# Peptides against a protein of PDB entry 7BBL, part 20

Target 1, 86 residues: chain A of PDB entry 7BBL
Amino acid sequence: IAQESLESQEQRARAALRERYLRSLLAMVGHQVSFTLHEGVRVAAHFGATDLDVANFYVSQLQTPIGVQAEALLRCSDIISYTFKP

## One batch from the design tools (peptide)

Design b1_p22_1_s1 (made by RFdiffusion4, then SolubleMPNN; from b1_p22_1, 10 letters changed)
Fold by OpenDDE base, seed 1:
Structure b1_p22_1_s1 (fold): chain B 86 residues (1-86), chain A 22 residues (1-22)
Amino acid sequence: as target 1 above (86 residues)
Amino acid sequence: SAVEQARAEFLARVEAELARLR
């Protein structure tokens, strides 16, 4: 019987993972995100946007140990991890 | 604002890529 090629199967798998990732990004829309930065610094901010390749975060109301920034960019290199409640 | 602009572009890009994946 006709079977899907390995390459085609891999393509579908990659597409599925990419879709899941993209939907996870959308899940942050309208939510606060908590970030763990270097040296154990933790901040919280309202999600604005990200890049689709390099996970830079555009956020608002960034709560830092020093104060609150109305708007900010958190670069991928600045972030160790992040979490949010969908 | 910059964030609002980024938001709009972000949503458009995500939607476009999701459509591409279908």
Scores: peptide ipSAE 0.631, ipTM 0.925, DockQ to the pose 0.923
Fold by OpenDDE base, seed 3:
Structure b1_p22_1_s1 (fold): chain B 86 residues (1-86), chain A 22 residues (1-22)
Amino acid sequence: as target 1 above (86 residues)
Amino acid sequence: SAVEQARAEFLARVEAELARLR
């Protein structure tokens, strides 16, 4: 009986997690995303794009306490967490 | 716009990596 090695099992697990992550990014396309920033500031924006290695967000119609920005870049270092309705 | 360009590149990169994982 053929037995898959532990290393092979771990490799498949990593691939599955990566696919899940990528699918979650695609799920944001066409949706508004809510971001929690430092000092409890919360903003909302329409999802545009991200990079795949760092969670930087290109967004439009960013609603902030002091106004709306047509387009903006939110860096990973700016973001505590984010959520959206798939 | 910058966001539109980023969107196109983003979708292409995601599709390419998903294909690589299969």
Scores: peptide ipSAE 0.629, ipTM 0.925, DockQ to the pose 0.880
Fold by OpenDDE base, seed 5:
Order: structure tokens, then C-alpha cells, then sequence
Structure b1_p22_1_s1 (fold): chain B 86 residues (1-86), chain A 22 residues (1-22)
């Protein structure tokens, strides 16, 4: 088998990482996600969708300190971190 | 709803890109 170039190996590595990322997004489907926002605010919501290039989340049943929002968009600029249980 | 529409588009995009990576 011909020796694979470093560049080719890097391409495969990037593809593998991208695939793992995409599968992690799919793992959130049907699950509740917990978000840490600015000023220590923590919210929970049902995952709906996200952008593939930017972590913008479309969610439902968003539990906020001031009440529940049926549907909401959480921009990546508003999110410090998020967690979920697959 | 907006979220349901976004989900449909999201799933389609993910599926398409996963196929591209295979």
C-alpha cells in the first residue's frame, strides 16, 4: 500500500473530527440541553436544531429564570457552554 | 412551528454533510 502523505492524513483527520462533531449534534435530538449563559444564568431546553458552522440553537420549552419560553433561538454569542446526556 | 421547520432543515443538512464525508 502506497505511503499516505501528511497532507492526506490531515485531510482524513479533519473529516473524522467533522463527522464526530455532526454525530454529536444528532445525539442531542430528542434530548434536553443545559446552557450556561452570561452572568451565571443557567437554562434548560429541548433541542430542536442548530447551525452547522455556528453553535446557534433552536430550542423549545426553554426554562429561564423568568419563565418558560415555548420556542427560542440561543445565539452562540449568548452561550458560554452547554451540556447534555445522550 | 419555527423550531420544527429548523429541525427538518437541520437534519437534512447533517445527513447531506455526513454523506459527503463518507
Amino acid sequence: as target 1 above (86 residues)
Amino acid sequence: SAVEQARAEFLARVEAELARLR
Scores: peptide ipSAE 0.630, ipTM 0.925, DockQ to the pose 0.905
Fold by OpenDDE base, seed 2:
Structure b1_p22_1_s1 (fold): chain B 86 residues (1-86), chain A 22 residues (1-22)
Amino acid sequence: as target 1 above (86 residues)
Amino acid sequence: SAVEQARAEFLARVEAELARLR
C-alpha cells in the first residue's frame, strides 16, 4: 500500500551500487589485474589492496615493459582503466 | 611486507563498510 519515496529509492540504489563496487574490489583478491596507463602503456600485477576513496592500487609482481617490480604503488592519476578475471 | 599489511587493512575497511550498508 505504502509507496517508497523517491529519495528512499535513490538511497537504496546508491547503496546497491556502492556494495557492487566494494564486492568487485574483493573479487580482485588473489588475482592478477591488468592496468591501462597513459601513453598506451599496459601492465599486469597481483592485487594487494586499494584506497576505497582515492583508488590507489597496492600491488605485487608488477610486470612492466622493462621488468618486474616486486611491490609497487599505482597512483589513481596514472590509471586510465583496469580489468581482471574473477 | 608492506603490501600484505595494506591488504589486511583493506579487507577490514571493506568488510566494515559492507556491514554498514546492510
Scores: peptide ipSAE 0.628, ipTM 0.924, DockQ to the pose 0.898

Design b1_p22_1_s2 (made by RFdiffusion4, then SolubleMPNN; from b1_p22_1, 11 letters changed)
Fold by OpenDDE base, seed 3:
Structure b1_p22_1_s2 (fold): chain B 86 residues (1-86), chain A 22 residues (1-22)
Amino acid sequence: as target 1 above (86 residues)
Amino acid sequence: SAVAAAQARFLAEVQARLAELA
């Protein structure tokens, strides 16, 4: 009985995860995102773009504990997690 | 602005990557 190889199944699974990730990035366009940084610091900002290979976040209207920054770049190494409401 | 320019490149790149997976 013919069946799909394990390697082929794993390849399709990886492709599906990549597609899901890319579509999630598009879903953030035009929305406010909440970022959790180190030491329990949480900030909110409007999503602009990311650098897909470096995972930098280009944002605007960044709300920080000490004020609002018009435009900012958040480095991947600074971010623990992020959430948003589509 | 710098953010606006980055967004334009980002949108084009994501669409290109998605097209490769289709």
Scores: peptide ipSAE 0.630, ipTM 0.922, DockQ to the pose 0.863
Fold by OpenDDE base, seed 4:
Structure b1_p22_1_s2 (fold): chain B 86 residues (1-86), chain A 22 residues (1-22)
Amino acid sequence: as target 1 above (86 residues)
Amino acid sequence: SAVAAAQARFLAEVQARLAELA
């Protein structure tokens, strides 16, 4: 039986991961997201959007150690990781 | 609202990218 090449398998795997990633972004819409920033700083905010060239986050109601920001931009370079409860 | 404007662009772009993968 004919089998696709390793290269073709890897291409399909990458496409599947891209789709999964995009769907995960949509799943964040309307949800609070927790971000881990540098030096152990953790913040929470309502997800608004990202730009897809670089995963910058446009958020609202950002809860920081010193207060709440109504709207904010969290740059990809500032973010170590993020998580949310669907 | 800058966030609202970004969200509109985001939703359109994600849908377009997903359509390209289908």
Scores: peptide ipSAE 0.630, ipTM 0.922, DockQ to the pose 0.882
Fold by OpenDDE base, seed 5:
Structure b1_p22_1_s2 (fold): chain B 86 residues (1-86), chain A 22 residues (1-22)
Amino acid sequence: as target 1 above (86 residues)
Amino acid sequence: SAVAAAQARFLAEVQARLAELA
């Protein structure tokens, strides 16, 4: 019985994960995202965009413990995790 | 704004990447 090689299966799996990731980014457009930062700090902001290579987040209306920032850049290195509701 | 400009680039790039995978 003919079947895909393991290498080909792995390649398709990587492509599927990449597509899922990209579509998840699109799903965030126009939505508020909650970010968990270091030392238990949590912030919320409206998603604008990311840099796909560095995973920087360009956001607006960033709600921080000390106030609201109209526009901000959150670097991947600053973020532990993030969540959003599609 | 910086965010608006980044968003335009982002949308174009994501669509291009998705097209490459299709």
Scores: peptide ipSAE 0.631, ipTM 0.922, DockQ to the pose 0.890
Fold by OpenDDE base, seed 2:
Order: C-alpha cells, then sequence, then structure tokens
Structure b1_p22_1_s2 (fold): chain B 86 residues (1-86), chain A 22 residues (1-22)
C-alpha cells in the first residue's frame, strides 16, 4: 500500500500548528488578555487585533501601573508572554 | 477607531488564511 512521505507528514503537521495558532488568535477577540512585559511589569487589555506578521497587538482599555489607556499598540518586542481566559 | 479598523482587517485576514489551510 502507498505510504505518505515524510515531507507530506511534516507539511500536515505544520498546517495543523498554523491552524491552531490562528484559532487561538480568534479566541482572544472580545476578551481581556494579560501581558507579561520586561522587568516583571504586567498589564491587562481587551484584545482588538494583531498584524500577524510582527505580532503587534492592537488593544483597548490597557491597564498599566499608572493608569488606563483607551487604545494602545503593544509591540512584540516588548512582550514576554500573554495569557487569557477563553 | 484605529483599533476597530485593525480588528476588521484582522478578522478578514485570519479567515482567509484559515480557508487556505482547509
Amino acid sequence: as target 1 above (86 residues)
Amino acid sequence: SAVAAAQARFLAEVQARLAELA
């Protein structure tokens, strides 16, 4: 019987991971996301969108240690990690 | 709203990319 090549298997695996990533982005829509920044700084904001290529985050109601910013852009280079509750 | 505009583009782009993977 014919067997799927290693290259084909790897292609499907990459596609599956990409789909999972894209769906995780959609899951953030309408939710508050918690971001961990450098030097232990943590902020929270409502997810608006990303640009997918650089992974910049367009957010609203950004809660910072010094106050709330209505709208903001968080650069990927400033973010260590992020989490949210689906 | 800049965020609202970005979200519209984002939703369209993600859906398009998901369709390509299907």
Scores: peptide ipSAE 0.630, ipTM 0.922, DockQ to the pose 0.883

Design b1_p22_1_s4 (made by RFdiffusion4, then SolubleMPNN; from b1_p22_1, 10 letters changed)
Fold by OpenDDE base, seed 4:
Structure b1_p22_1_s4 (fold): chain B 86 residues (1-86), chain A 22 residues (1-22)
Amino acid sequence: as target 1 above (86 residues)
Amino acid sequence: SAVEQARAEFLRRLQAELARLA
């Protein structure tokens, strides 16, 4: 029985994960995202864009504990996790 | 705005890569 090589399986897996990630980004467009930052800080902002290569987020209406920032850039290194409602 | 411009470029790149993976 012909079986797909381990390398081929890994390639398909990587491609599938990448596609799923990209589709999640697309689903995020036009929605507010909640970010969990270090020290338990949580902020919310409207998703604008990412650079795709690294999860750097360009956002608007960033709601922080001390106020709202019209536009902001959240670096991947600053983000622990994020959630949103499609 | 900067974010709006970034979004436009982002969508273009996103669409292109999704097409590549399809």
Scores: peptide ipSAE 0.546, ipTM 0.902, DockQ to the pose 0.932
Fold by OpenDDE base, seed 2:
Structure b1_p22_1_s4 (fold): chain B 86 residues (1-86), chain A 22 residues (1-22)
Amino acid sequence: as target 1 above (86 residues)
Amino acid sequence: SAVEQARAEFLRRLQAELARLA
């Protein structure tokens, strides 16, 4: 009986994490997402899309402390974390 | 709109990668 190599196990683990991440993105479609930005700023927006590698967020109806933006791009470098309810 | 177009492309790419990982 051949045992799966450590490298192969790591590959499967990475693939599983990637799939989990991608499915979480899919789950955001059609939902509002809350973003935590720098300096304690929190905003909410309707999820539109991301670029799967850079993780920039294309959103609509972005609610900010000074108003609402119909469409906006949130750069990965500006985002500390995000949450949503599937 | 730009976001709607981005979403369409996003979904296509997402489905393609999920299929690759399956």
Scores: peptide ipSAE 0.547, ipTM 0.902, DockQ to the pose 0.912
Fold by OpenDDE base, seed 3:
Structure b1_p22_1_s4 (fold): chain B 86 residues (1-86), chain A 22 residues (1-22)
Amino acid sequence: as target 1 above (86 residues)
Amino acid sequence: SAVEQARAEFLRRLQAELARLA
């Protein structure tokens, strides 16, 4: 019987991971997200958008230790992790 | 606003990629 090649299996796995990631981004639309930044700093903001390749975050109402920013851009290099309630 | 503009483009691109992967 014919078997799927290892390369084909890897391609399907990559596609599945990409779809899972994209659906997680979609789930953030309309929700507040909590970000963990360097040195243990935690901030919260309303999710606006991302780019799909670099994972920069466009957010609004960013709550920081020193105040609230109406709009902000968080670079992936600034972010250690993030969480949200879908 | 800049965020709203980014959101519109984001949703369009997101939908397009999801459709491609389906």
Scores: peptide ipSAE 0.546, ipTM 0.902, DockQ to the pose 0.910
Fold by OpenDDE base, seed 5:
Structure b1_p22_1_s4 (fold): chain B 86 residues (1-86), chain A 22 residues (1-22)
Amino acid sequence: as target 1 above (86 residues)
Amino acid sequence: SAVEQARAEFLRRLQAELARLA
């Protein structure tokens, strides 16, 4: 049986990583997420949705240093990192 | 609300892509 090409192996690896990423998004549904933004700003919000390609976050009850926003969009370019507890 | 609408679309797209990758 012919061995799988390197290109094909890389394609399967990318698909596996994509699946794991998507499952992590699903795991966030119904959970609070903590975001680290620029300049050391940290906020927390309830996860609503993302766009799957850019990872912009649609969130509710966003707790910011200056108050709570009922709904908000956090752009990927503004996010340094995020964490959540599944 | 905007977030609820986004969630509905997100879940549909997410499920569809997961199915594609399965």
Scores: peptide ipSAE 0.546, ipTM 0.902, DockQ to the pose 0.909

Design b1_p22_2 (made by RFdiffusion4)
Fold by OpenDDE base, seed 4:
Structure b1_p22_2 (fold): chain B 86 residues (1-86), chain A 22 residues (1-22)
Amino acid sequence: as target 1 above (86 residues)
Amino acid sequence: SLVEEKTAEFLAEAEAELAALA
């Protein structure tokens, strides 16, 4: 039986992960997401979009320790992690 | 607004990429 090369297996794995990632982002659109930033700072905001190549997050109603921003950009480099509750 | 515009673009781009991955 012919075996798929390691390269091909890795390619399929990357494609599967990318699909999962995109679907998760789409599910988040319009919902509140909790973001963990550097220094333990946590914020919550409604997810609007990302730049698919850079993963910058465009959000609304950003709740920060200081107050609420109607709209904001969260750079990928500033985000440690995020959680979403459907 | 900027977020609304980016959201519209994102939806189109993400769906297009998903179609390409299928």
Scores: peptide ipSAE 0.644, ipTM 0.932, DockQ to the pose 0.886
Fold by OpenDDE base, seed 3:
Structure b1_p22_2 (fold): chain B 86 residues (1-86), chain A 22 residues (1-22)
Amino acid sequence: as target 1 above (86 residues)
Amino acid sequence: SLVEEKTAEFLAEAEAELAALA
């Protein structure tokens, strides 16, 4: 019988992961997100957008240990993890 | 503002890519 190629299976798997990622980002728009940075630093900010290729994070009301920034750009390379409550 | 502009672009781009993946 005809079988789907391994390459085709892998392509569908990659597409599924990309879709899941995009939907998760869309769910965060306008919500406060908690970011874990290097050296144990944690900040919170309202998520606006990312660059889908470079993965820069554009946020507002960034709460840092020394104050609040109205708007800020967070580099993906500086972020260890993030979480939010829907 | 920059964040507002990037948000608008992101919404459009993400939705377009999702449509292409469907």
Scores: peptide ipSAE 0.643, ipTM 0.932, DockQ to the pose 0.901
Fold by OpenDDE base, seed 5:
Structure b1_p22_2 (fold): chain B 86 residues (1-86), chain A 22 residues (1-22)
Amino acid sequence: as target 1 above (86 residues)
Amino acid sequence: SLVEEKTAEFLAEAEAELAALA
């Protein structure tokens, strides 16, 4: 009986996770997302895109403690977490 | 705008990768 190797199982698992991640990002396009940054700073912005390799977040209508920024770039390294309400 | 352009690129790239994963 043909048996899938551990390596191939891991490969499929990685592929599944990547697909799930991509679909989650696509679902966020055009929607407001809440980001938690360092030092307890929280911002909200409309998600536009990410760089799939670097995971920069390109957003619009960024609401910060200081004010609203029409367009902004959020680096993945600056983001602790984010939440999206579909 | 930059965000609009990046969004268009992202949509294309993400869809392409999803297709490749399928």
Scores: peptide ipSAE 0.644, ipTM 0.932, DockQ to the pose 0.897
Fold by OpenDDE base, seed 2:
Structure b1_p22_2 (fold): chain B 86 residues (1-86), chain A 22 residues (1-22)
Amino acid sequence: as target 1 above (86 residues)
Amino acid sequence: SLVEEKTAEFLAEAEAELAALA
């Protein structure tokens, strides 16, 4: 029987991971997400979008320790982690 | 607004990529 090449297997694996990632982002659109930034800073904001290269996060109603920003741009490099409750 | 515009673009682009991956 014909066997799939290693390169093809790796390509399918990458595709599966990319699909899972994109679906997770789509699920967050319009919902509040909690972000953990450096120095223990935690903020919450409504997720709007990201660049497909994940360079930036475009959010609204960003709740910070000193107030709320209607709209904001969060750089991926500033984010340690984020959580979302469906 | 910028967020609204980026959201619309993201939805279209992400869904297009998902279709291409299927």
Scores: peptide ipSAE 0.645, ipTM 0.932, DockQ to the pose 0.877

Design b1_p22_2_s1 (made by RFdiffusion4, then SolubleMPNN; from b1_p22_2, 8 letters changed)
Fold by OpenDDE base, seed 3:
Structure b1_p22_2_s1 (fold): chain B 86 residues (1-86), chain A 22 residues (1-22)
Amino acid sequence: as target 1 above (86 residues)
Amino acid sequence: SAVEAARARFLAEAERRLAELA
């Protein structure tokens, strides 16, 4: 019986995780996303895009405690978590 | 705008990477 190697199994697992990640990003296109930042700050914005290597978030209509910003760049290092409703 | 341009690049790159994983 053909037995798949451990490294081959790990390759498939990594590919599956990457696909899930990419599809989750695509699902956010055209939706408002809620971001949790440091020090308990929470903001909401319309998802525009990310750069897949650095994971910066390009957003519009960013709602902050002090007002709305038309366009903004949120660095991955500034984000604790995010959520959205499909 | 910058966001619009970023979206175009994102969609193209994401689709390309998904195709490579298939």
Scores: peptide ipSAE 0.587, ipTM 0.916, DockQ to the pose 0.904
Fold by OpenDDE base, seed 2:
Structure b1_p22_2_s1 (fold): chain B 86 residues (1-86), chain A 22 residues (1-22)
Amino acid sequence: as target 1 above (86 residues)
Amino acid sequence: SAVEAARARFLAEAERRLAELA
């Protein structure tokens, strides 16, 4: 039996992970997302969009410790993690 | 707004990339 090459298997695995990632981003549209930033700072905002290549987050109603920002850009370098409940 | 404009581009691009993976 001819088996799929290791390279092909890895390619499909990468594609599957990429699809999962993209679908997770799409699922966040119109929802509130919680972000964990450095020094234990946590903020929440409504997801608008990302730059898929650099993973910047365009958000609205950003809730920070000092107030709410109507629209904001969160750089990927500032984000440790984020969580979203579908 | 800037966020709304970014969302439009994001939706189109993300869906395009998903189609290419399918």
Scores: peptide ipSAE 0.591, ipTM 0.917, DockQ to the pose 0.899
Fold by OpenDDE base, seed 4:
Structure b1_p22_2_s1 (fold): chain B 86 residues (1-86), chain A 22 residues (1-22)
Amino acid sequence: as target 1 above (86 residues)
Amino acid sequence: SAVEAARARFLAEAERRLAELA
């Protein structure tokens, strides 16, 4: 039988992951997201948007240990992980 | 605001990319 090449398998895998990623981002719109940053810092903010290629996060009502920022930009390099309640 | 503007761009771009994957 014909076998799918490794390259083709990888293409399908990338497409599937990209779709899941995009849908997860859309699901966050209008929700508060918890971000884990470096040095054990955790913040919460309302998800606004990303730039899909760079994965910067545009957020509002960012709750930090020292106060709240009305609007903020969280760079991908600053973020260890994030989670939210749908 | 910058966040509001970014959201508009994001929604349009995300939907476009999803359509391309379908």
Scores: peptide ipSAE 0.591, ipTM 0.917, DockQ to the pose 0.890
Fold by OpenDDE base, seed 5:
Structure b1_p22_2_s1 (fold): chain B 86 residues (1-86), chain A 22 residues (1-22)
Amino acid sequence: as target 1 above (86 residues)
Amino acid sequence: SAVEAARARFLAEAERRLAELA
């Protein structure tokens, strides 16, 4: 049985991670996502889209401590983590 | 809206990239 080179294994690993990432983003479509921002601020919003290179989030019905924002852009640099329930 | 426009771009691009990985 032929063995893959280390470089080939790394290439497949990168591809697998990218696929998982893309599928996870697609799974968020139409779902509410919970975001943890700086200083313990937590918000929830309906996922709209991302820009795949920067991972900014375009969301709607953003629930913030001061109210609901119809549409919003959450910058990757502002997000500590996020979770969603498929 | 900006979100709807972004969604259209996102769906197209994500599907394109997935196809390239298949």
Scores: peptide ipSAE 0.591, ipTM 0.917, DockQ to the pose 0.915

Design b1_p22_2_s2 (made by RFdiffusion4, then SolubleMPNN; from b1_p22_2, 7 letters changed)
Fold by OpenDDE base, seed 2:
Structure b1_p22_2_s2 (fold): chain B 86 residues (1-86), chain A 22 residues (1-22)
Amino acid sequence: as target 1 above (86 residues)
Amino acid sequence: SAVERARAEFLARAQAELAELA
């Protein structure tokens, strides 16, 4: 029985994960995202874009503990996790 | 704005990559 090589299977698996990741990012468009940062800081912002490789987030209406920033860049190194409601 | 421009570019790039993965 012909069988797909392990390398080919892994390639498909990686492609599937990348697709799911991209679709999840696209799903954030027009939605508010909650970010958990270091030192227990949590902020919320409207998703704008990412760079697709480093996962830096370009956002608007960033709600911080001391106010709202109209536009901001959240670096991957600053983010512990993020979540949003579809 | 910068974020709006970034969003437009992001949408185009992400969708283009998805097309390649299909």
Scores: peptide ipSAE 0.604, ipTM 0.924, DockQ to the pose 0.943
Fold by OpenDDE base, seed 3:
Structure b1_p22_2_s2 (fold): chain B 86 residues (1-86), chain A 22 residues (1-22)
Amino acid sequence: as target 1 above (86 residues)
Amino acid sequence: SAVERARAEFLARAQAELAELA
């Protein structure tokens, strides 16, 4: 009944977290996402893609306080949080 | 468009990585 080493347990934990993250991104495809940015600014846009490592968001129809951008790039450093309706 | 191209690449890369984690 040999048990897993601490290192093996940590590897499984990291893999599980990465899988959950990827699945959450895929679930956003085709949906409008609400982003909370700095200074209390909130915007909405249709999810296009991310680069998976830096987590930059490529979106379309970005609704901002001063207008709508057909296409835009939102850097991870600009985003505090985001949410969407599945 | 640029977003459409990025989306295609994203879908492919995300699915490929998920397959490796399985």
Scores: peptide ipSAE 0.601, ipTM 0.923, DockQ to the pose 0.927
Fold by OpenDDE base, seed 5:
Structure b1_p22_2_s2 (fold): chain B 86 residues (1-86), chain A 22 residues (1-22)
Amino acid sequence: as target 1 above (86 residues)
Amino acid sequence: SAVERARAEFLARAQAELAELA
Protein backbone atom coordinates (compact mmCIF):
# COMPACT_ATOMS: atom_id res chain seq x y z
CA ILE B 1 0.00 0.00 0.00
CA ALA B 2 1.05 3.57 -0.58
CA GLN B 3 2.83 5.38 2.21
CA GLU B 4 1.12 8.42 3.64
CA SER B 5 3.07 11.56 2.84
CA LEU B 6 4.54 13.76 5.53
CA GLU B 7 2.15 16.50 4.50
CA SER B 8 -0.80 14.17 4.85
CA GLN B 9 0.36 13.10 8.28
CA GLU B 10 0.64 16.71 9.34
CA GLN B 11 -2.81 17.41 7.95
CA ARG B 12 -4.32 14.60 9.99
CA ALA B 13 -2.52 15.82 13.08
CA ARG B 14 -3.89 19.34 12.60
CA ALA B 15 -7.38 17.95 12.08
CA ALA B 16 -7.13 15.89 15.24
CA LEU B 17 -6.03 18.91 17.26
CA ARG B 18 -8.85 21.02 15.85
CA GLU B 19 -11.39 18.34 16.66
CA ARG B 20 -10.13 18.07 20.21
CA TYR B 21 -10.30 21.83 20.58
CA LEU B 22 -13.86 22.05 19.30
CA ARG B 23 -15.04 19.23 21.51
CA SER B 24 -13.43 20.94 24.48
CA LEU B 25 -15.30 24.15 23.73
CA LEU B 26 -18.58 22.30 23.41
CA ALA B 27 -17.92 20.63 26.74
CA MET B 28 -17.67 24.06 28.35
CA VAL B 29 -21.19 25.08 27.35
CA GLY B 30 -23.20 25.75 30.46
CA HIS B 31 -20.20 25.44 32.74
CA GLN B 32 -18.26 27.96 34.76
CA VAL B 33 -14.79 28.65 33.45
CA SER B 34 -11.91 30.20 35.34
CA PHE B 35 -9.76 32.61 33.37
CA THR B 36 -6.29 33.87 34.18
CA LEU B 37 -5.71 37.29 32.68
CA HIS B 38 -2.79 39.69 32.62
CA GLU B 39 -1.10 40.81 35.81
CA GLY B 40 -2.44 37.84 37.72
CA VAL B 41 -6.07 38.87 37.43
CA ARG B 42 -8.41 35.91 37.70
CA VAL B 43 -12.08 35.85 36.79
CA ALA B 44 -14.80 33.24 36.54
CA ALA B 45 -17.77 33.12 34.22
CA HIS B 46 -20.27 30.81 32.60
CA PHE B 47 -19.21 29.88 29.11
CA GLY B 48 -21.53 30.98 26.36
CA ALA B 49 -19.61 30.81 23.13
CA THR B 50 -16.48 31.66 21.17
CA ASP B 51 -15.94 32.84 17.61
CA LEU B 52 -13.80 29.73 16.99
CA ASP B 53 -11.08 31.45 14.96
CA VAL B 54 -10.18 34.31 17.29
CA ALA B 55 -11.42 32.43 20.33
CA ASN B 56 -13.00 35.45 21.94
CA PHE B 57 -15.20 34.27 24.77
CA TYR B 58 -18.80 35.32 25.16
CA VAL B 59 -19.66 34.72 28.78
CA SER B 60 -22.29 35.40 31.39
CA GLN B 61 -22.10 36.09 35.12
CA LEU B 62 -18.52 37.29 34.88
CA GLN B 63 -17.04 37.57 38.35
CA THR B 64 -14.34 40.22 38.35
CA PRO B 65 -12.33 41.83 41.15
CA ILE B 66 -14.65 44.81 40.83
CA GLY B 67 -17.99 43.10 40.50
CA VAL B 68 -20.22 40.86 38.44
CA GLN B 69 -21.04 41.48 34.79
CA ALA B 70 -24.20 39.84 33.54
CA GLU B 71 -22.71 39.40 30.09
CA ALA B 72 -19.26 40.12 28.74
CA LEU B 73 -16.77 39.47 25.99
CA LEU B 74 -13.28 38.31 26.87
CA ARG B 75 -10.65 38.91 24.20
CA CYS B 76 -8.38 35.99 23.47
CA SER B 77 -5.43 38.37 23.61
CA ASP B 78 -6.28 39.12 27.22
CA ILE B 79 -6.45 35.50 28.29
CA ILE B 80 -3.33 33.73 29.50
CA SER B 81 -5.08 30.50 30.39
CA TYR B 82 -8.40 29.03 31.41
CA THR B 83 -9.73 25.92 33.09
CA PHE B 84 -13.06 24.33 33.87
CA LYS B 85 -14.56 21.26 35.47
CA PRO B 86 -16.80 19.18 33.23
CA SER A 1 -29.45 38.23 24.65
CA ALA A 2 -26.15 38.72 22.87
CA VAL A 3 -24.61 35.73 24.60
CA GLU A 4 -27.57 33.54 23.76
CA ARG A 5 -27.37 34.52 20.12
CA ALA A 6 -23.64 33.94 20.10
CA ARG A 7 -24.15 30.51 21.63
CA ALA A 8 -26.65 29.49 19.00
CA GLU A 9 -24.27 30.50 16.25
CA PHE A 10 -21.33 28.86 17.99
CA LEU A 11 -23.13 25.56 18.41
CA ALA A 12 -24.10 25.52 14.77
CA ARG A 13 -20.61 26.35 13.54
CA ALA A 14 -18.83 23.99 15.89
CA GLN A 15 -21.10 21.09 15.04
CA ALA A 16 -20.75 21.77 11.34
CA GLU A 17 -16.97 21.83 11.51
CA LEU A 18 -16.86 18.67 13.59
CA ALA A 19 -18.96 16.96 10.97
CA GLU A 20 -16.40 17.90 8.34
CA LEU A 21 -13.55 16.58 10.45
CA ALA A 22 -15.27 13.26 11.15
Scores: peptide ipSAE 0.603, ipTM 0.924, DockQ to the pose 0.917
Fold by OpenDDE base, seed 4:
Structure b1_p22_2_s2 (fold): chain B 86 residues (1-86), chain A 22 residues (1-22)
Amino acid sequence: as target 1 above (86 residues)
Amino acid sequence: SAVERARAEFLARAQAELAELA
């Protein structure tokens, strides 16, 4: 029985993960997302867009401990994790 | 706004890539 190479298996895995990632991003459109940043800081904002390569987030109505920013950019390096309610 | 423009571009790019992966 012919078996696909490890490289082929990895290619399929990467494609599957990328698809899942993109679908999750699209699901966030129009929803408020909660971001966990460094030093225990948590913020909430409406998802706008990402650059699709480094997971930089362009958001609106960013709620921070010291106020609300109408529009903001959250760099990948600033984000520990994020979650949202579909 | 900048975010609104970014969203429009994002939607187009994300959907296009998903189509390529299908």
Scores: peptide ipSAE 0.603, ipTM 0.924, DockQ to the pose 0.922

